# Ledger of designs, part 63: peptides against a protein of PDB entry 6B4J

Target 1, 315 residues: chain A of PDB entry 6B4J
Amino acid sequence: DITMQWYQQLQDASMQCVLTFEGLTNSKDSQAKKIKMDLQKAATIPVSQISTIAGSKLKEIFDKIHSLLSGKPVQSGGRSVSVTLNPQGLDFVQYKLAEKFVKQGEEEVASHHEAAFPIAVVASGIWELHPRVGDLILAHLHKKCPYSVPFYPTFKEGMALEDYQRMLGYQVKDSKVEQQDNFLKRMSGMIRLYAAIIQLRWPYGNRQEIHPHGLNHGWRWLAQILNMEPLSDVTATLLFDFLEVCGNALMKQYQVQFWKMLILIKEDYFPRIEAITSSGQMGSFIRLKQFLEKCLQHKDIPVPKGFLTSSFWRS

## One batch from the design tools (peptide; made by RFdiffusion4, then SolubleMPNN)

Design b1_p14_8_s3 (from b1_p14_8, 8 letters changed)
Fold by OpenDDE base, seed 5:
Structure b1_p14_8_s3 (fold): chain B 315 residues (1-315), chain A 14 residues (1-14)
Amino acid sequence: as target 1 above (315 residues)
Amino acid sequence: IMEELKKAQEELLK
């Protein structure tokens, strides 16, 4: 399966990256430890500072991240930090930065859906300038949320239940599996972040270049989902999340073909979702139903709440 | 339509 091959290649590349900077991460030297911590903070703190408040602040954050990745010194925690402080510094920072973007999807976007857009536009812009960061974002995203690929991990003979649960994206701590609502919330956040990344371009970059991971990947995702059996609650939830965030962009890009797909979802795929939906899962089902019906009736998909406007960039 | 979508998906992954 070509999808699984692509997924595995991403995971292999991510693993190789980790191996490359093991010297830095495993060092017992006090100076190396200090450098590691400084680099980790420099990579992750700016991402955590991303907010919907002002475009000017977002630009400052972007510039700081880009400067760090470009080998320039940046101020972090009152100290000057550079990836040149260690031969493995750049690889480490790229990995940790990518990991942090996905973590913001998992945590911040999960709790505040509108946060997807400012995080995504920074991620997209950084990806355009630093392709390796983009690949690592995909690696982290797809590992934490296999539904973003999409594929459904299967239980293999001899596999521990906890390991299978982790493969499905559940957190397992002290032999306790994450509650379904929390799991879906995290998955939703990551899907929403992904749906935002594939449609957004950093406004201060070279707009003549092709998006490094654009809406064609969103089209692919939908195509793959429609060719898979639905999962109870999961499919209805994530399909809604995806369409709510990037449906408007897909409509504008693919026009008639998009509407053909949406009709196919409603007429052919939605009944399959209904067939596996229990009475306790009607919330996600009804939400998707109402969304599809409204969009088809009005021949329009609304711009998602939190979408960045020109006024945001002037603030 | 489903076959077209499937084919398109495969092409995008190549």
Scores: peptide ipSAE 0.023, ipTM 0.648, DockQ to the pose 0.696
Fold by OpenDDE base, seed 2:
Structure b1_p14_8_s3 (fold): chain B 315 residues (1-315), chain A 14 residues (1-14)
Amino acid sequence: as target 1 above (315 residues)
Amino acid sequence: IMEELKKAQEELLK
């Protein structure tokens, strides 16, 4: 399975990255610990500052992240911080930065769907300049949300139930599995972030270059989802999330092919979702139904709420 | 349509 090979390659790269900076993370030296913390803050704080307030502020954040990844000193916590402070500093920062982008999908976008766009445009722009960060974003995303690949993890003989639940993307704390609503909320946030990344380009970059992980991956994702058996509640939820965020962009890119796909979803795949939907899960099902019907009726996919306009970049 | 989508997927992953 080519998809699973791709998944595994990204996970292997992520694991190799962790091994590379183990010296920094496991150091007992006071100076090394300080450097680690400074680098971690420098990598993660700018991402947490991303907002929909002004394009100029977003540019400042982007420039700071790019400067850090480029080996330039940046100000963080009142101190000058550089990845050159430790031989493993760059690998560590790339990993933590990628992890933080995915975490913002899991937390911020999960709670505020419109936050997907400013986070995604920064992530896309950084990915264009720093491909390794992009690979690590995918690795983190795929590990937390296997549905973003997409694949459904399988239970293996001898596996603990908790480990299987974690593989499915659930949080398990003190032998208690996460509630389904919270799980779906987090998965939704990550899928929405991903759907935003694949369509957005940093406006101050070289737009003539091919998107490092563009809409073709969105098309692939849909094709793979449609080739899989639907999961109860999960498929209806995430398919809606994906189409709401990137459906307009896919429509513009693929035109007639997009509409053929949408009709296939409505006529062939949607009944399969219905067949596995319980009465308690009708909310996600109805939401997807209404979305598909509206889009097919109007022959249009609306621009998602929170999409960055030209006025945002002038602010 | 499904077969076309599958083929497109395979091509994109190459």
Scores: peptide ipSAE 0.026, ipTM 0.661, DockQ to the pose 0.670
Fold by OpenDDE base, seed 4:
Structure b1_p14_8_s3 (fold): chain B 315 residues (1-315), chain A 14 residues (1-14)
Amino acid sequence: as target 1 above (315 residues)
Amino acid sequence: IMEELKKAQEELLK
C-alpha cells in the first residue's frame, strides 16, 4: 500500500531525526542542557505568538523562525540563540518547530478555528524554504491524527487496548482514555490546520514555485476518505472540518470536478455515513448534511471565517 | 506519492 509506505517513511524519518539529536537531548552537561532549552524556546515561542491581529507581526514571527533555521542568531529570552551552538541544533530545532505547529493545531485551532489560517500560512512559508520541517510536520500530524493520512489503525493480535487507543489518536492518561468530544475536538483542529496549510502560500515568497504540499494533496485526501468505510462520528466531523476550511479553494481549483465530487459525497457516501450514525452522534451528521445541501443549492462554498485577506497583510 | 495521488484522483472521478 503506497499510502502506508509514505506514512511509514515519514515516521522513520522523524524517528531518525530524534536519534540524530539524541546527544543533545540526553546530555548531562550543563552547557548542553542550557543550549537545548534555549533552542527549544527559540523554536516554539514564536509559533505560540502567532495571532490574527496584524500581518506585520506575522511577518516578524516568520522572519525570526526563518532566521533561526538559516543558522542566524536570534534573540530569545533576552539571549542570542543560534542552531550553530550545537552540531545537532538544527535537527533539534526543525523537529521541535514542526512538533509545535502540529500542537497549535491540536490545541489552539481546536479551540479557535480561525487561528488555523495565520498558523498555516507561516507553516506553509517555512515549509517552502525548509522542506525537512514540512516532512516533520506531516510526521507529527500523521502520528497524532492518522485520519490526516488518511488511514484507520487496526487492532493487532496481542496489542494492549491502551496502545490501540493511542494509535487511533486518543490520549490515555492514568489508564483513562480521553473523552470522545475532546478527541474529536483535537482531531478537528489538526485537520483544519492541515486543510489551511495545503491552500495557503506565504505572500512574501516566490509565488512562482509550486506549493510544496498543495491542494492536490487535499484532493488526494478526499479521494482516499471516499474510498474508505466511514467511521462513526469521526468521518462526518472531519469531512465537514476539511470542506469548511478548504472547500472554497478546492472549488476554485477543480471547478466541475469538485462539484461532481460533492454530489458523490451527498448522494453515495452520505447514506453510508448515516447508516453508522447513532442518535447521539446526529450533531456532526446534521452539520455535514446542512453544509453539503447549502453548498449544492447555492453552487458555492463560502470563504472560511478567519481567511486572511489583503487587508490583513496591510496591517 | 505521485502515483498514489493519481490513483486516488482516478478513483474519485469514477
Scores: peptide ipSAE 0.024, ipTM 0.672, DockQ to the pose 0.152
Fold by OpenDDE base, seed 1:
Structure b1_p14_8_s3 (fold): chain B 315 residues (1-315), chain A 14 residues (1-14)
Amino acid sequence: as target 1 above (315 residues)
Amino acid sequence: IMEELKKAQEELLK
């Protein structure tokens, strides 16, 4: 399976990255520990500052992240911080930055869906300039949300149940698995972030270049989902999330082909979802149903709430 | 989902 090979390559690259900066992370030296913490803060704090408030602020955040990744000193916590402070600094920062973007999907976007867009446009812009960060974003995203690949992790002989639960994307703490609603909320956030990334370009970059991970990946995702057996609650939830965020963009890009796919979803795939939907999961099912019916009836998919407009960039 | 996937996988391993 080409998709699984690609996934494994991403995970291997991510693992190799971790090994590369192991010296920095495992150092007992006080100076190295300080550098590590400074670099971690410099990488992650700007991402946490991303908001829907003003385009000018978003540009400042982008410029700061880009400067850091470019080996320039940046101010963080009242200190001048640079990836050049340690030979493993760049790898560490790229990894932590990518991890933080995905974490914002998992946490911020999960709670505030509109936050997907400002986070995604920064991530996309950084990815364009720093491809390794993009690969690491995918590695983190796909590991936390295998449904974003998509694939369903398999239980292997001898595997602990908790490890399998983690592979499925559940958090397991103190031998207690995460509640399904919280799990779906986190998965939704990550899918929404991904759906936003694949459609957004940083407006101040070289737009002549091809998107490093564009809408063609969204089209592939949909095609792959449709070729998979639906999972109870998960498929209905994430398919809705994906279409709500990037359906308008896919419609504009693929036009007639998009509508054929949407009809296929409604007429062929949706009954398969229905067949596995329990009474307790009817909420996600109904939400998807209503969305599909509305879109097909109106022959339009609305621009998602929180989509960044020209007015945002002038603010 | 975990139970469903586990059951499906167990059936494939039989």
Scores: peptide ipSAE 0.020, ipTM 0.555, DockQ to the pose 0.030

Design b1_p14_8_s4 (from b1_p14_8, 9 letters changed)
Fold by OpenDDE base, seed 3:
Structure b1_p14_8_s4 (fold): chain B 315 residues (1-315), chain A 14 residues (1-14)
Amino acid sequence: as target 1 above (315 residues)
Amino acid sequence: MREELEKEYLKLLE
């Protein structure tokens, strides 16, 4: 399976990255520890500062992240920090930065869907300039949300149940599995972030270049989902999340082809979703159904709430 | 319809 090979390659690359900066992370030297912490903060704090408030602030954050990744010193925590402070500094920062982007999907976007867009546009812009960060974003995303690949992890012989649950994306603490609603909330956030990334370009970059991970991957994702058996609650939830965020962009890009896909979802795929949907899970199903019906009726997919407008960039 | 969609999908990949 080509999809699984791609997944595994990204995971392997991510693991190799971790091994590369192991010296920094495992060091007991006080100076190394300080550097590690400074680099970690420098990589993650700017991402946490991303907001929907002003485009100018977003640009400042982007510039800071880019500067850091470019080997330039940046101010963080009142100190000058540079990836050059340690031989593994760049790898470490790239990894932590990518991880933080995904965490923002998992946490911030999960709670505030509109936050997907400012986070995504920064991530996309950084990805364009630093492809390795993009690969690491995918690696982190895929690991936390296999449905973003998409694939459905399978239980293997001899596997512990908790490990399987974790592979599915659930958090397991003290032998207690995460509640389904919380699980889906986190997955939704990550899918929404991904859907935003694939459609957004940093406006101050070279937009003539091809998006490093553009809408074609959205098309692929949809195609792959539709070729898979639906999962209870998960498929309906994430399909809605994805379409709500990037449906408008896909519509504009693929036009008639996209509408054919929507019709296929409504007419052929919905019955399959319905067949596995329990009464307690009808909410996600109904939401998806209503969304598709509305879109098909109006022959339009609305621009998602929170989409960045020209006025945002002038602020 | 699925076959048509698949064909279109493949075309997009070219």
Scores: peptide ipSAE 0.026, ipTM 0.693, DockQ to the pose 0.574
Fold by OpenDDE base, seed 1:
Structure b1_p14_8_s4 (fold): chain B 315 residues (1-315), chain A 14 residues (1-14)
Amino acid sequence: as target 1 above (315 residues)
Amino acid sequence: MREELEKEYLKLLE
């Protein structure tokens, strides 16, 4: 299975990255610990500062992240921090940065959908300049949200139930599995972030270059979803999230082909979703239904709320 | 791998 091969390749790369900086993370040396903490803060704090307030502030954040990844010193926590402080510093920062982007998906975007766009445009821009960060973003995303691949993890013989639940993306703490609503909320955030990344380009880069992970991956994602059996509640939820965020962009890119796909979703795939939807899961189902019907009726997909406009970049 | 992956899934829509 080519999808699983791709998934595993990214996971392997991520694991190899962790092994590469294991010396830094496992060091008992006080200086190494200090460096680790400084690098971690330098990598993650700028991402947490991303907001919808002003384009100029977003540019500053981008420049800081790029500078750090480029081996230049940056100010963090009142100190000058550089990946050159440790031979494993760059690998560590790339990993932590990628992890933080995905975390913003499952936390910030989950709670505030509009936050997807400023986070995504920075992530996309960094990805263009630092492909390894992009691969690590995918690795983190896929691990936390297998539906972003997409695939449905299967229970294997001898597997503990908790491990299976974690593979499905659930958080399990003290033998208590995460509530379904919280699970879906986090998954939604990550899917929305992904849908934003694949359509956005950093405006101050070379826009003539091909997007490193562009809308063609959105098309692929939809194609794969439609060729899979729907999963109860999950498919309806995430399909809506995805289309709400990047449907407009896909429409513009693929035009007639997009509408053919949308009709296929409504006529062929939607009944399959309905067949597995319980009365308690009708919310996500109805939301998707209404969205599809509205889009088909108006022959238009609205620009998502929070989409960055020219006025944002002039602020 | 990525290009091959995309091609395979595009075929599913044809």
Scores: peptide ipSAE 0.025, ipTM 0.692, DockQ to the pose 0.107; fails the geometry check
Fold by OpenDDE base, seed 4:
Formats: sequence, structure tokens, C-alpha cells
Structure b1_p14_8_s4 (fold): chain B 315 residues (1-315), chain A 14 residues (1-14)
Amino acid sequence: as target 1 above (315 residues)
Amino acid sequence: MREELEKEYLKLLE
């Protein structure tokens, strides 16, 4: 399975990355611990500061992250911090940065959908300059949200239920699995972030180059989803999330082919979703149905709320 | 490999 090979390759790369900076993370030396904490803060705090307020502020954040990844010293917590402070510093920062981007999808975007766009444009721009960060973003995303690949993890004989639940993306704490609504909320946030990343380019980069992980991957994602059996509640939810965020961009890019795909969803895939939708899950199904019907009727997909405009970049 | 994946899935929508 080529999809699973890709998934596993990214996971292996992520695991190898963790192994490479074990010396830094496991060190009992006081100086090493200090460096670790400084690097972690330098990598993650700028991401947490991303907001929809002003393009100029977003540029400052981007420049700071890029500087850090480029081996330049940056100010963090009142200190000068550089990845050169430790031989494993760069690997550690790349890993933690990628992890933080995905966490922002899982947390911030989950709660505030519009936050997807400023986070995504920074992530896309950093990915363009630092491909390894992009691979690690995918690795973290795929692990937390296998539906972003997409694939549905299967239960294997002898597997613990909790392990299976974690593979599905559920959080399990103290032998308690998270509530379905919270699970879907987190998955939605990550899918929305992904949908935003694949369509956005950092405006101050070399836009003549091919997007490192562009809309073609969005098309791929849809194609794969449509060729899979729908999963109860999950498929309807995430398909809506994806199309709401990147449907307009896909429409502009693929034009007639995009509309053929939407018709395919409405005519061929909807009945399959409906067949597995319980009465208590009709909300997600109805939401998707209404969205598609509206889009097909108007022959238009609206620009998503929170989409960054030229006015934003002039602020 | 990602490019190959894309091509494979796109065939389904052609």
C-alpha cells in the first residue's frame, strides 16, 4: 500500500529525529537543560503569538522563526538563543516547531476556525525554506489525525483497546477516552489547518517556485477519501471542514474537474455516508449536504471566513 | 513517492 508506505516513511523520519536529539532531551546537565528549555521556548512561543491582527506582526513572527532555523541568534525570554548552542539544537527545534504548528491546529484552530489561515501561511512559508520542518509537520499531523493522510487505522488481534483508540486519534487519559465531540473538534482543527496550508503561499517568498505541499495534495486527499468507505460522523465532519476551507481554492484551480468531483460526492458518495449515519449524527451530515447543495446551486464556493486578503498584508 | 501517490489517486477522478 503506497499510502501506508508514505505514512510510515514520515513516521520513521520523525522517530529518527527524536533519536538524534535524545542527548539534549535526556541530559541531566544543568546547562543542557537550560539550553533545551530556551530552544523549546524560542521554537514554540512565536507560533503561539500568531494572530489575525496584522500582517506586519505576522511577518515579524515569521522572520524570527526563520532566523532561528537559520542558525541566527534570536531573543527569547530575555536571552539570546541559537540552535548552535547544542549540536542537536537544530533537530530539536525543527521537531518542536513542527509539533507546535500541529498543536495549534488541534487547539487554537479547533476553537477558532479563522485562526487556521495566519498559522497556515507561516507554516507554508517556513516549509518552503525548511523542507524538513514540513515533513515533520506531516508526521505529527498524520499521527494525531490519521484522517489527514487519509486512512482509517484498523484493530489488530491482540491490540489493547486504548492503543487502538489512540491510533484513531483519541486522547486516552487515566483509561478514559475523550468524548466524541471533543475528538471531532480536534480533528476538525487539524484538517482545517492542513486545508489552509496546501493553498497558501508566504507572500514574501519566491512564489515562482512550486508549493512544497500544494493544492494537488488537496485533490489527492479528496480522491482518497472518496475511494474509502465512509466512517460514521468522522467522514461527513472532516469532508465539510476540508471543503469549507479549501473548496474555493480547489474550484479556482481545477474548475470543471472540481465540479465533477462535487457532483460525484453528492450523487455517489452521499448515499454511502447517509447509510452509516445514525439519527444522533445527522447534524454533520445535514451540514455537509446543505453546503454542497448551496455550492452546486450557486455554482460557487465562498471564500472561507478568515482568509487573508491584500488588506491584511498592508496592515 | 508523494508525487506517485498523487498520480495514483488522481486516476480515480479522471
Scores: peptide ipSAE 0.036, ipTM 0.748, DockQ to the pose 0.108; fails the geometry check
Fold by OpenDDE base, seed 2:
Structure b1_p14_8_s4 (fold): chain B 315 residues (1-315), chain A 14 residues (1-14)
Amino acid sequence: as target 1 above (315 residues)
Amino acid sequence: MREELEKEYLKLLE
């Protein structure tokens, strides 16, 4: 399976990255430990500062991240920090940065859907300049949210239930599995972030170049989802999240083909979703249904709330 | 491989 091969390649690359900087992470040397912590903060704090407040502030954050990845010194925690402080510094920073972007999807976007766009545009811009960061973003995203690939992990003989639950994306702490609502919330955040990344370009880059991971991957994602049996509650939830965020962009890009796909979803895929939807899960199903019906009726998908406007970039 | 994957799924929806 080509999709699974792609998934595995990204996971392998991520694993190899971890092994590469293992010397830095496992070092007992006081100076190395200090460098590690400084690099970790330098990589993650700027991402946490991303907000919907002002475009100028977003540019400053982008420039800081790019500078760090370019081997230039940046100020972090009152100290000058550079990836050149350790031979494994760049790999470590790229990994931690990518991890943080996905965490922002999992946490910030999950709670505040509009946050997807400023985070995504920075991630997209950094990805364009630093492809390795992009691959690591995908690796982290796919591991935490297999539905972003998409694929449905299967229970294997001899597997512990907790391990299977983790593979499905659930958090398991002290033998207690995460509540379904919290699980779906986190998955939604990550899917929304992904849907935003594939459509956004950093406005201060070379926009004439091909998007490093563009809308064609969104089309692929939809195609793959439609070729899979729906999962209870999960499919309806994430399909809605995805279409709400990038449906307008897909509509503009694929035109008639996009509408054919929406009709296919409404007429052929909905009955399959409905068949596995319990009475307690009708909320997600109804939400998706209403969204698709409205879009088909109006022959339009609205620009998502939080989409970055020209006025944002002038602020 | 990624390009092949993209092409395959695009063909399915044509």
Scores: peptide ipSAE 0.028, ipTM 0.707, DockQ to the pose 0.146

## One batch from the design tools (peptide; made by RFdiffusion4, then SolubleMPNN)

Design b1_p15_1_s1 (from b1_p15_1, 5 letters changed)
Fold by OpenDDE base, seed 4:
Structure b1_p15_1_s1 (fold): chain B 315 residues (1-315), chain A 15 residues (1-15)
Amino acid sequence: as target 1 above (315 residues)
Amino acid sequence: VEMPEVVSLEPPPPL
């Protein structure tokens, strides 16, 4: 399976990245520990400052992240910080930055869906200039949300139940598995962030270049989902999240071919989702159904709430 | 379980 090979290659690259900066992370030296903490803050704080308030502020954040990744010194916590302070500094910063973008999907976007767009446009723009950060974003995303690949992890003989739950994307702490509502909320946030990344381009970049991970991956994701047996509650939830965020963009790009896909979802795939949906899960299914029926009736998919307009970039 | 490919994984050209 080409999709599973791609998944594994990204995981292997992520693991190799961790090994490359192990000397920095495991150092007992006080100066190395200080550098690590300064680099970690420099990589993660700008991402946490992303907001919907002003395009000018978003540009400042982008420029700071790009400067850091380019080996330039940046101000962080009242100190000058550079990836050149340690031979492993760049790899460490790329990894921690990518991890933080996915974490913002998992936490911020999960709670505030509109936050997907400003986070995603920065992530997309950084990915265009720093492909390794993009690969690491995918690796972190796929590990936390296998449904973003997409694939459905299977239980293997001899596997511990907790390990299987973690493979499915559940958090397991002190032998307690995460509640289903919290799990789906986190998965939704990550899928919404992904759906935003694949459609957004940094407006101050070279727009003549191909998107490093564009809407073609959105089509592929939908096609792969439709070629798989649905999972109870998960498929209905995440398919809605994906279509709500990037359906308008996919419609504009693929037009009639995308409408054919939406008809296929309604006619062929909905009965399969319904057949596995319990009475307690009907809310997710009904939400997806109502969304798709409305889109087909109106022959339009609405622009998602929080989509960045030209007025945002002039602020 | 993977089903037979009913939808192409390759996107059509943009229209």
Scores: peptide ipSAE 0.337, ipTM 0.848, DockQ to the pose 0.083
Fold by OpenDDE base, seed 5:
Structure b1_p15_1_s1 (fold): chain B 315 residues (1-315), chain A 15 residues (1-15)
Amino acid sequence: as target 1 above (315 residues)
Amino acid sequence: VEMPEVVSLEPPPPL
């Protein structure tokens, strides 16, 4: 399967990246440890400062991240920090930056859905200038949320239950698996972030270039989901999250062809979801159904809440 | 069971 080959290629590239900077991460030298910590902070703190408050602040954050990735010195924690301080510094920073973007989906977007848009527009703009960061974002995203590929991990004979739970994207700590609601919340945050990335372009970049991972991947994701058997509660939840965030953009891009896909979801896919949905899980399915039926009735998909307007960029 | 591709993975050309 081409999708699984792509998944594996990204995981292999991510693993090779980790091996490349192992000397920096495993160093016992006090100076190397200091450099590592400074680089890690320089890569991750700006991402944690992303907010919905002002476009000017978002531009400052973007410029800082781009400067760091370009080998320029940046101020972090009152010190000048550069990836040139260590031969493995760039690879380490790219990996940690990508990891942090996905973590913001998992944590911040999971709790505040509107946060998807400012995080995603920075991630998209950085990806355009630094393709390797984009590949590492996908690798981290796919590892934490296999449904973003999409695929549903299967239990294999001889596999430990905890390892299977981790493959499904569950957190397992001290032999305790996370609650289903917390799991779905984290998965929702990551899918919402992904759905925002594929539609957003950094407004101060070269708009003549094609989006490095655009709405064509949104169509592909939906098509792949529809070509798979649904997973109980998960598919209904994540399909809603995806359509709420990028449905308007897909409608504008693919018009009549996208409406045909939505009709297919209603007529052919909903019965398959309903057939595997227990009475206790009906809430996620009903939410999806009501959303899609409303869109079909009105012949419109609303712009998602938190979408960045022209007024945001003037602030 | 892999369902036959009901939907093409390739997007239509934008209109």
Scores: peptide ipSAE 0.327, ipTM 0.843, DockQ to the pose 0.082
Fold by OpenDDE base, seed 1:
Structure b1_p15_1_s1 (fold): chain B 315 residues (1-315), chain A 15 residues (1-15)
Amino acid sequence: as target 1 above (315 residues)
Amino acid sequence: VEMPEVVSLEPPPPL
């Protein structure tokens, strides 16, 4: 399976990245620890400052992240910080930056769906200039949300139940598995962030270049989901999240062929979801069904709430 | 269970 090979390659690259900066992360030296903390803050604080308020502020954040990744000194916590402060500094910053983007999907987007767009446009623009950050975003995303690949992790003989639950994307703390609602909320945030990334281009970049991970991956994701047996509650939830965020963009890109895919979802895939959906889980399926039926009825998919307009970029 | 490939993984060309 090409998709599983790609998944494994990204995980291997992410693991290799961690090994590359192990000297920085494991150092007992006080100066190395200080550099690590300064680099971690420089990589993560700008991402946490991303908001829906003003395009000018978003540009300042982007420019700061790009400057850091380009080896330029940036101000962080009242200090001048550069990836050149340690030979492993760039790899560490790329990894922590990518981790932070995915974490914003998991936390911020999960609670505020509209936050997907400003986070995603920065992530897309950084990915265009720094491909390794994009690969690490995918690696972090795939590890936390295997449904973003998509694949459904299988229980293997001799596996601990907690390890299987973690592979499925559940948080397990003190031998307690995360509640299904919290799990789905986090998965939704990550899928919404991904769906935003694949459609957005940084408006101040070279728009003549191909999107590094564009809407073709959105089509592939949907096709892969439809070629898999649905999971109870999960498939209906995440399919809705994906279509709500990027359905309009996919419709504009693939037109009639995308409408055929939506008809296939309604006619062939909904019965399969319904067959595995318990009465207590019908809410997620009903929400998906109502959304898709409305889109088919109106022959339109609405622009998602929070989509960045020209007025946002002039602010 | 992998279903028979019902949907092509390759997107159509943009129209």
Scores: peptide ipSAE 0.337, ipTM 0.848, DockQ to the pose 0.083; fails the geometry check
Fold by OpenDDE base, seed 3:
Structure b1_p15_1_s1 (fold): chain B 315 residues (1-315), chain A 15 residues (1-15)
Amino acid sequence: as target 1 above (315 residues)
Amino acid sequence: VEMPEVVSLEPPPPL
């Protein structure tokens, strides 16, 4: 399976990245610990400052992240910080930055769906300039949300139940598994962020360049989902989230061929979802069904709430 | 069970 090979390759690259900066992370030296903390803050604080308030502020955040990744000194916590402060500083910053983007999907986008767009446009623009950050975003995303690949993890003989639950993307703390609603909320946030990344380009970059991970991956994700057996509640939830965020963009890009895919979802895939959906999970399926039927009826997919307009970039 | 590829993983060319 080419998709699973891609997944594994990204996980291996992420693991190798962690090993490359282990000297920085495991150092007992007080100065190295200080550098680590300064670099971690410099990488993550700008991402947490991303908001829908003003395009000018978003540009400042982007420029700060790009400057840091380019080896330039940046101001963080009242200090000048550079990845050149340690030989492993760049790898560490790239990893922590990518981790933070995915974490904003998991937390901020999960709670505020409109936050996907400003986070995604910065992530896309950084990915265009720093491909390794993009690969690490995917690696973090895939590890936390295997449904973003997509694949459905299977229980293996001899596996602990908690380890299987973690592979599925559940948080397990003190032998307590996360509630299904919280799990789906986090997965939704990450899928929505991903669906936003694949359609957005940084407006101040070289727009003639191909998107580093564009709408072709959106088509591929949908195709892969449709070529798999649905998972109860999860598939209906995440398919809705994905279509709500990037359905309009996919419709514009692939037109008639995308409408054929939507018809296939309605006619062939909905019965399969319904067959595995319990009465208590029917809400997720009904939401998907109503959304898709409305899109087919109107021959339109609405622009998602929070989509960045030209007026945002002039603010 | 991998179902036979009902939908191509390769996107159509943009129109």
Scores: peptide ipSAE 0.335, ipTM 0.847, DockQ to the pose 0.083

